# Ledger of designs, part 259: peptides against a protein of PDB entry 6RGO

Target 1, 392 residues: chain A of PDB entry 6RGO
Amino acid sequence: MALKLLGFNQDATCFSVISSNKGVTIYNCDPFGKCFELEKSTSNDEELDFLVEMLFSTSLIAVVDKTIGASKRKKLKIVNTKRKATICELTFPHEIMDVIMNRKIICVVLKSDQIFVYDISCMKLLRTIDVRGEKLKSTSKFRNSEAVGDIGVRVSLSTDNNSILCYSSYSKSDKENAPLNDIVVFDALKCIQINVLPAVHQSNIVCIACSPDGMLMATASEKGTIIRVFKTIDTENDEPILVNEFRRGSRPSRISEMKFNHDNTLLACVGESDTIHIFALPVTTTEADANEDDTLQQSSHSLSSSINGLQYISKGLANRFGKIIVSKIPTQSQQRHVAYIKIPENAKYRIGFPKDTTNTIHICGEDGNYLVYSIPRNEVGPCTLVKSNTFD

## One batch from the design tools (peptide; made by RFdiffusion4, then SolubleMPNN)

Design b2_p21_6_s1 (from b2_p21_6, 10 letters changed)
Fold by OpenDDE base, seed 1:
Structure b2_p21_6_s1 (fold): chain B 392 residues (1-392), chain A 21 residues (1-21)
Amino acid sequence: as target 1 above (392 residues)
Amino acid sequence: DEEAIKKLQELLEEQKKLEEE
């Protein structure tokens, strides 16, 4: 059967799939098994398409049926999986492109480049963010949104209660063809813009990941060769702080998903390539634990020496071209993966990090494989398969 | 979490009734 992956929940305790014959199925990871099925609303042999966002391991899911008709693609259903009941239905003016959730907030991304921010406790609209902004009201040339099917606003939300929302925005360049290469950091609870990271890539941003605590953000462009990690809130001299720059590969390849682990020590990425890449983040030792073990200092020195290469570009060329964050990191000092998983070519995979095991990654494929891997410590190499299950 | 979901369910059931009246 054709499977389509919807992805893992926030803590990788469940994952969702579309089965062509059944509709949406949610699997529990441990113990492995079906925990919920949403029947298809249509008897027709039409290609099923859904968005499903699950609130952790709870009975709350947000569902969008994208299978048929422009009207259904504009409807968000909140469903209780235990009762098999629709709690509420919201209708939007435009097609829903993405839905993200935590314990406080639901964000709904529309094809109009609008983000609707809701308080989950009462489904009250807190904010409508228009990412196109006021400048596009004057140019009657609506870019035919038909031709650029793959370029839209990307979002990521922290899984904590701080509810840090990161989204891609259009560069302020006076060109009719501004790329989606800016990032806005937004407090979704207070409805305040916290930070703006201008021109983090040369091309459109196609993937964003926020850390669970909302303190870090990873970005990838359409090229998918370089992943950049920034601080979300903190700035240095009103400039964005680049924490890491990772090289996924030399060949262009789209990144479909990135995730941080729960302690911000690892970043994983998956996409169109035959390889899931896992990168190590430098552990920011908070000053508090500096008291005990002298012995771990030797290994940290080798990682710290690579960070000092971020020499700030002097003020001089700050003229007419928007400040492209030119990586001063020589191509040789771009950090590579510390671990990897080989996956079948042309198989779409999704990734998740479980909360309790920071060196474990869950993956699932459209090939019907659910796999648990152990990530090697202190060595660069392949991950070790720990558990495998199949689903249909 | 379960109490928040229960309250959400109650509020959303109330909203649904108000939209059906």
Scores: peptide ipSAE 0.083, ipTM 0.686, DockQ to the pose 0.052
Fold by OpenDDE base, seed 4:
Structure b2_p21_6_s1 (fold): chain B 392 residues (1-392), chain A 21 residues (1-21)
Amino acid sequence: as target 1 above (392 residues)
Amino acid sequence: DEEAIKKLQELLEEQKKLEEE
């Protein structure tokens, strides 16, 4: 059967899938089992496509029928899964590309590069963000968005009540076809722009993850070779703070999803490659427990492997194009993964971090596998499979 | 609209109770 993964909810307690025969199914992770089904409304042999966003483990879901030829691609349904009832329907001027939510906010991304921000408590529109309108004000011509099928505005929302929205925006470069390589950080509750990170990659941003607390964001470009982690709110001398630069690989491969764990200690990424990569983030040790003087003389055998790798002092070519965030991290200091999971090359996977177990990752595949892995703490290596279930 | 808002508020209140338990 053709399965299409929709992903995990915010706390990885549930995941949603499209089955060609059944429509949308939501699975509970523990205990493993079906918790909701949305039957296919049409007997047509059309390939089913849906957006489903679930509000944590609640009975509230947002659903968009994206099936080709369907007039419903502009309709958002909010459904009570327990009552099997539509609460409300919203119709948009353009096709819905993405829907994200937390306890406070629903964001709806349109093919028009507009983001509609709603207060979930009353479905009141708080803001329409027009990413194209910002681009037009910056003299950049419309991309004929018809030809570049899969490059649009990317969004991520913090899962906390602060509701920090990160979205990709067009660079102010005078070039025809300015890339979506800026990031805007937006307070979705107050409807205020907090920060702008210019030119975080050379090409379009295709994946963004916001941390659960909204304090960090991860970005990846079309190349997917480098992942950058930034502070969202904090700045140094009005400049963006690059916290980490991770190397996923040497070969270009699209990243489809990234997620932080709930304590901001890990970042996972998945995509077209045979490998889920997990990176460690520096824990900001709060200085409080500095008193235990345990003089573990870890003999820093500085293996000064004098790889006289040319310090290409990337003289900041202040090219006439906006300040590219030059990696403050030397290319030699690019951190690799601390852990990995091997996945089938032809199976799309989605990832989730459960709240209660910071060293556990949930994954699900279009191969019908739901897998729970333990992440190694003290060594660089493969994750250990802890639980496995199958779904159809 | 008002009935839809009421049904949505009921769900958010049910959620809030389940997070406080």
Scores: peptide ipSAE 0.160, ipTM 0.805, DockQ to the pose 0.713
Fold by OpenDDE base, seed 3:
Structure b2_p21_6_s1 (fold): chain B 392 residues (1-392), chain A 21 residues (1-21)
Amino acid sequence: as target 1 above (392 residues)
Amino acid sequence: DEEAIKKLQELLEEQKKLEEE
């Protein structure tokens, strides 16, 4: 059967899949089993396509039917899974591209490069973000090119109640083909822009992950060779906003998903490659514990993370307060432990980090495998398979 | 609309209780 992965929920307690024959199925991770099914309403052999976002382990899901007709692709349904009932339905002016949520906020991304921010408790619209801005409304070249691939606004939302929204934005270059290579950090509750990170990659950003607490953000471009990790908030200290740069590989490969673990010590990425990569983040030791001189002789395994210190002199976005924040890329080639999982070639996988086990990763594949891996902390190497289940 | 919002709030409150147990 053709499976399509929708992904894990925020705490990796559940994952969602589309089965061509059954419709949408949600699985519990532990105990492993089906917890919800949304039956296929149509007998047609049409390829099923859905967006499903689950609110943690709750009976609340947001559903978009992308399968049939332009009208359904514009409808967001909020569904109670226990009652199998639609609570409410919202209709948008354009096709829904993405839906993300936490306990406070729902964000709906449209094909028009608009982000609608809702208070989940009352489905009140808090903000409409137009990523193209008012000036670009005149370039009515909607990329009506059906053939211009998956390049749209990317979003990530913190899973906490702070509701930090990170989204890709167009560079301020007067070029008609400005890349989506800026990042905006937005407080979704207060509806305030916190920060703007200009030109974080040379090409369009195709993947963003926000940390659970909203303090960190990871980005990857179309090349998928370099992952950058940024602080979302400008600290009053002259600390670099760019805290990490990781090399996933030398070959270009699309990253489809990235996630932080719950304590911000790990960043995982998955995509078109045969390998899930897990990067270690430096713990920001507050200055107090700097005294233990544990001279761990780092054995010289040349992971040539050539941090090519591209001094992107980000031409200062004059924030309203006139400080040119030059993001100094720390040229520190910190050798970092990297763990990995080998996955079948051409199998699409999704990743999730469970809350209670910071060294465990959940993965699921369109091959029908649900796998739990243990992540080594003190060595570079493969993750260890702990549990496996199959689904159809 | 008000009935839909009420059903949404009831659902969120039911789930909050289940997360506190």
Scores: peptide ipSAE 0.153, ipTM 0.797, DockQ to the pose 0.690
Fold by OpenDDE base, seed 2:
Structure b2_p21_6_s1 (fold): chain B 392 residues (1-392), chain A 21 residues (1-21)
Amino acid sequence: as target 1 above (392 residues)
Amino acid sequence: DEEAIKKLQELLEEQKKLEEE
């Protein structure tokens, strides 16, 4: 059977798949099993395509039927899975490309490069972000919409209540084909732009991940060789703070998904390569008030990997046009993965981090495997398989 | 619309209770 992965929910307690025979199925991770099925509405042998976004482990899902010919690609359904009932339907002027949510916000991305931001509690529209309109205000030339079908606005939303929305935007280049290589950081609750990170890659951004707390974002371009991690809100001298630059590989390969773990210590990436890469992030020591007294020598085996002082040379090379090109971290200071998982070549996988175990990763494949891996703490190496299940 | 909003609020309240347990 052809499976298509829709992904994990925010806490990796569930994942969703499309089965060509059954429709949409949601699986619970622990205990492993089917928790919801959405049957095919059509008897046609058409390849099913859906967007499904689940609100954590709740009975609330957002569903878009993207099946060709279904005429539903502009409709968002909010469904109660326990009642098997549609709560509400929203119709958009353009095809829905993506849907993301947290406890406060639903964001709907359209093929028009518009982002509709809703208050989830009442489905009230808070904001329409027009990423093209922002470009048109900055550049006199219309991008003809006939740009190669896979390059659209990418979004990621923090899973916390702060609802930090990161989205790709068009660079202020005078070129008709300006790349989607800027990042905008947006407070989705207040509907305020917080930050703009210009030209974070040389080519279009194809993958964005926001940290659960919204304090970090990871970005990857079409090349997928370099992943950059930035602070979302914080700036240094009005310049974006580049926290990490990771090298996934030397060969170009598309990254389809990235995820932070719940404590921002790990970043995982998956895509067209035979390898899921896991990178370690520097632990930001929150200055917990060092109250002096308690001498308990808990040997924090801080992995003092000698992160020799990577002076954050935020040498924004202001090019001749006042564009802050985020300085590339020297190739010698580019970090590699600390852990990896080998996956079948040409198998699409999705990734999720469970809340309770920061060193565990959930993965699922279009091959019908649901796998739980333990991430090594003190060594660079393969992850260890802890649990496996199969689905159809 | 009001009935849809009510059903949505019921789900969000159920969700909140499940996260407080």
Scores: peptide ipSAE 0.148, ipTM 0.796, DockQ to the pose 0.742

Design b2_p21_6_s2 (from b2_p21_6, 9 letters changed)
Fold by OpenDDE base, seed 3:
Structure b2_p21_6_s2 (fold): chain B 392 residues (1-392), chain A 21 residues (1-21)
Amino acid sequence: as target 1 above (392 residues)
Amino acid sequence: EEEKIKELQELLDEAKKLEEE
């Protein structure tokens, strides 16, 4: 059967899949089993396409049917899975590209490069973000390029109640083909822009992850060779906003998903490659505990991660307060532990981090495998398979 | 509308309980 993965929920307690024969199925991770099924409304052999976002382990889901007709692709249904009932339906002017949520906020991304921010408790619209801005409304070249399917606004939302929204934005270059290579950090509750990170990659950003607490953000471009990790908030200290740069590989490969673990110690990425990569983040030790001189002689295994410190002199966006924040890439060639999982070639996988086990990762594949891996802490190497289940 | 808000609140209260467990 053709499976399409929708992904894990925020705490990796559940994952959602589309089965061509059944429709949408939600699985519990532990105990492993089906918890919800949404039957396909049509008897037609049409390829099923859905967006499903689940609010943790609750009975609240957001559903977009993308299977049939341009009208359905514009409808968001909020569904109670216990009742199998639609609580409310919202209709948008354009096709829905993405839906993300936490306990406070739903964000709906449209094909028009608009983000609609809602208070989940009442489904009241808090903000419409137009990523193209008012000036670009005159370039009525909607990329009617049906063919440029995959380049749009990317978003990530913190899973906490702070509701930090990170989204890709067009660079301020007067070029008609400005890349989506800026990041905006937005407080979704207060509806205020916190920060703007200009030109974080040379090409369009195709993947963003926000940390659970909203303090960190990871980005990847179309090349998918370099992952950058940024602080979302400018600290009053002259600390670099760019805290990490990771090399996933030498070959270009699309990253489809990235996630932080719950304590911000790990960043995982998955995509078109045969490998899930897990990067160790340096714990920001607050200066207080710097006294224990544990001279762990790191054996010089030359992972020549040539951090080619491209000093992108991001020409300072003069923030309203005139400080040119030059993001100095710390050229710290910190030997970072990297764990990995080998996955079948051409299998699409999704990743999730469970809350209670910071060194465990959940993965699921379009091959019908749900797998739990243990992540090694103190060594570079493969993750260990702990549990496996199959689904159809 | 009130019934919808009530049902949303019940589900959000379920989300809080699962955070405290």
Scores: peptide ipSAE 0.459, ipTM 0.921, DockQ to the pose 0.891
Fold by OpenDDE base, seed 2:
Structure b2_p21_6_s2 (fold): chain B 392 residues (1-392), chain A 21 residues (1-21)
Amino acid sequence: as target 1 above (392 residues)
Amino acid sequence: EEEKIKELQELLDEAKKLEEE
């Protein structure tokens, strides 16, 4: 059967899939099993396509039927899975491209490059962000949306209650084809722009991940060779803080998903390559005031030894247009993965980090595999398979 | 409208309990 992956929920306790015969199925990870099924509304041999976003392990899901011809691609349903009932339905002026949520906010991304921000508690619209309108204020020329396929606004939302929304925006270049290479950081609760990171890549951003706490973001371009990690809120001399630059590979390959673990110590990425890469983030030791005295030599073998060479080269090279180009971290300071998982070539996988075990990663494939891996702590190497299940 | 808000609140209260466990 053809499976399509919808992904994990925020805490990787569940994942969602589309089965060509059954419709949407939600699986529980532990104990492994089906917890919800959404049957096909149509008997047609049409290739099913859905968006499903689940609120943690709750019965609250957001569903969009994206099936071609279904005329429902503009319709968001909020569904109670226990009741198998639609709580409410919203209709948008344009096709829904993405839906993200946390305990406070739902964000709906449209094909129009609009982001609709809702209070989840009442489904009241808090804000419409018009990413095209922001571009038009900066550039007199309309982008005809027809020509450049899969390149739209990308979003990520913190899973915490702070509700930090990161989205890709158009660079203020006078070029008609300005890339989606700026990042905006937005407080989705207050509806305030917090930060703008200009030109974080040379090409369009195709993947964004926000940390669970909203303090970090990871970005990847259509090249997918370099991943950059930034602070979301903090700035240094009104400049964006680049925390890490990771090299996924030398060959271009699209990154489809990135995730931080729950303590911001790891960043995983997956995409079109045969390898899931896991990168270590420097533990920002909050300098708790080291008052001198207490001798307890608990040998926390912190992975500190190899990271000492990251001088914060905040040297923004002002380009000819006075814009801070985030200086490429010298290739010598580009970190590689600390761990990896080999996956079948051309298999689409999704990733999630469970809360309880920061060194564990959940993955699922369109091949019908759900796999749990242990991440090595002290060495660069392959992850160890801990659990495997199959689904159809 | 009120029934919808009530049902949303019940599910959000479930989400909050799962954060405290």
Scores: peptide ipSAE 0.456, ipTM 0.921, DockQ to the pose 0.891
Fold by OpenDDE base, seed 1:
Structure b2_p21_6_s2 (fold): chain B 392 residues (1-392), chain A 21 residues (1-21)
Amino acid sequence: as target 1 above (392 residues)
Amino acid sequence: EEEKIKELQELLDEAKKLEEE
């Protein structure tokens, strides 16, 4: 059967899939099994498309039926899975492109580049963010949005109660063709813009991940070759702080999803490539534990030439991006281990990090595989398969 | 509306308990 992945919940305890014959199925990861099924509302042999966002392992889900009819694609249902009942339905002026949730906030992204921010406790609208802004309303040239189905506003929300929302925005360039290469950091509870990171890539941002605590953000462009990690809130001399720059590969390949683990020590990415990449983040030692003079002897073990990918391009990029103060990325940046998982070519995968095991990653594929991998510590290499299950 | 808010609050209280475990 054709499976379509919807993804993991926030803590990777569940994942959602579309089955062509059954509709939406939610699987529990441990113990592995079906925990919910949403029946197919249509008898037609139409290709099913849904958005499903879960609130952790709870019975609260947000559902959008994207299958058929412009009216359904504009409807958000909040469903109690235990009762199999719709709690409320919201209708939007435009098609829903994305839905993200935490314990405080639901954000709904529309095809109009609007973000609707709701208080989840009452479904009250807190803010409408118009990412196009007032200036672009005058140019009635709606770019034929048919041809570029992949370029739109991207969002990520912290899983904590601080509810830090990161979204892609149009550069202030007076060009009718401004790229979505700025990032806005927004306090979704207070409805205040906290920070703006201008021109974080040369092309449109296609993937964003916020850390669980909202303190870090990862970004990738359409090229998917470089991943940048920034601080979300903190600035240095009113300039954005670049914490990390990772190279996924030399060849362009779209990144579809990125996630931080729960302690901000790892960043995983997946996409159109045959490889899930897992990058080590430097632990920001808070100044307190700087007293252990652990003389890590420079064991000059020649890590052999096979890791051609992690060349820090230190010098050249500083001049073309405005004064992004590349803070002195400590020389420790060169010793970052990268783990990887090989996946079948053309299989779409989704990723999740469980809360309790910071060195474990959950993955699921449109091939019907749910896999649990152990991530190697302090070394570069393949992840080890720990558990496997199949679903249909 | 009150019934909707009550049901949402019940689910949010479930989400909070699962964070404390």
Scores: peptide ipSAE 0.461, ipTM 0.922, DockQ to the pose 0.890
Fold by OpenDDE base, seed 5:
Structure b2_p21_6_s2 (fold): chain B 392 residues (1-392), chain A 21 residues (1-21)
Amino acid sequence: as target 1 above (392 residues)
Amino acid sequence: EEEKIKELQELLDEAKKLEEE
């Protein structure tokens, strides 16, 4: 049977799949089992496509029927899974491309490059973000070409209550084909733009991850060779703070998903490659003002890895291409993965980090495998399989 | 409308409870 993965929820306690025969199924991770099934409403032999976003382990889901020919591709249903009932339905002017949520906010991304931000508690529209802006509306021929692939506005939302929304935006280049290579950081609750990271990649951004606390964001371009991690709020000299630059690989490969773990110590990425990569992030010790005098001598040799912030001002390339965030990180200092998982070739996988176990990763495949891996702490190497289950 | 808001609030209260456990 053909499975299509929808993904994990925010804390990786559940994942959702489309089964060609059954419709949408939600699985609980521990104990492993089906917790919800949305029966196929249509007897048509049409390939089922859905968006399903869950609110953690609750019975609240957002559902979009994206099945071809369905007038429902513009409809968001909020469903109570315990009641099997639609709480409300919203209709949009354009096809829904993505839906993300936390305890406060639902964001709906449209094919029109609009983001609709809702207060989840009442489903009130807080803001419509038009990523194309007013000036581009006149010249943007609708990318009516079905063939211009998966290049649209990408979004990620913090899973916390701060509701930091990161989204890709068009660079200010007067070119009709401006890349989606800017990032906007947006407070979704206050409806305020916090930051703009200009030209974080040379090509369109195809994947964004926000940290659970909204303090970090990861970005990947169409090339998927380099992942950049930025601070979301902080700026240094009105410039974006690049925290990390990771090399996934030397060959171009699309990254479909990235996730931070709960404590921002790990970033995982998955995509079209045979390998899930896990990167270590430096623990930003917030220097809490330890003003208090407590003399306890314990000689914890904290390896002060003096990250000598080598200000490699690469002066040269800044002039010809607009303010591309030239990686201040030398190509030689691009960090590699600390851990990896091998997956079947051409298998689509999704990733999630559980809240309670910062060194555990959940993965699921369109091959019907749900796998739990332990991430090595002390060495660079493969993750260890801890648990496996199968689903249909 | 009020019933919808009530049902949403009940689900959000469940989500909050799961954060505190």
Scores: peptide ipSAE 0.466, ipTM 0.923, DockQ to the pose 0.887

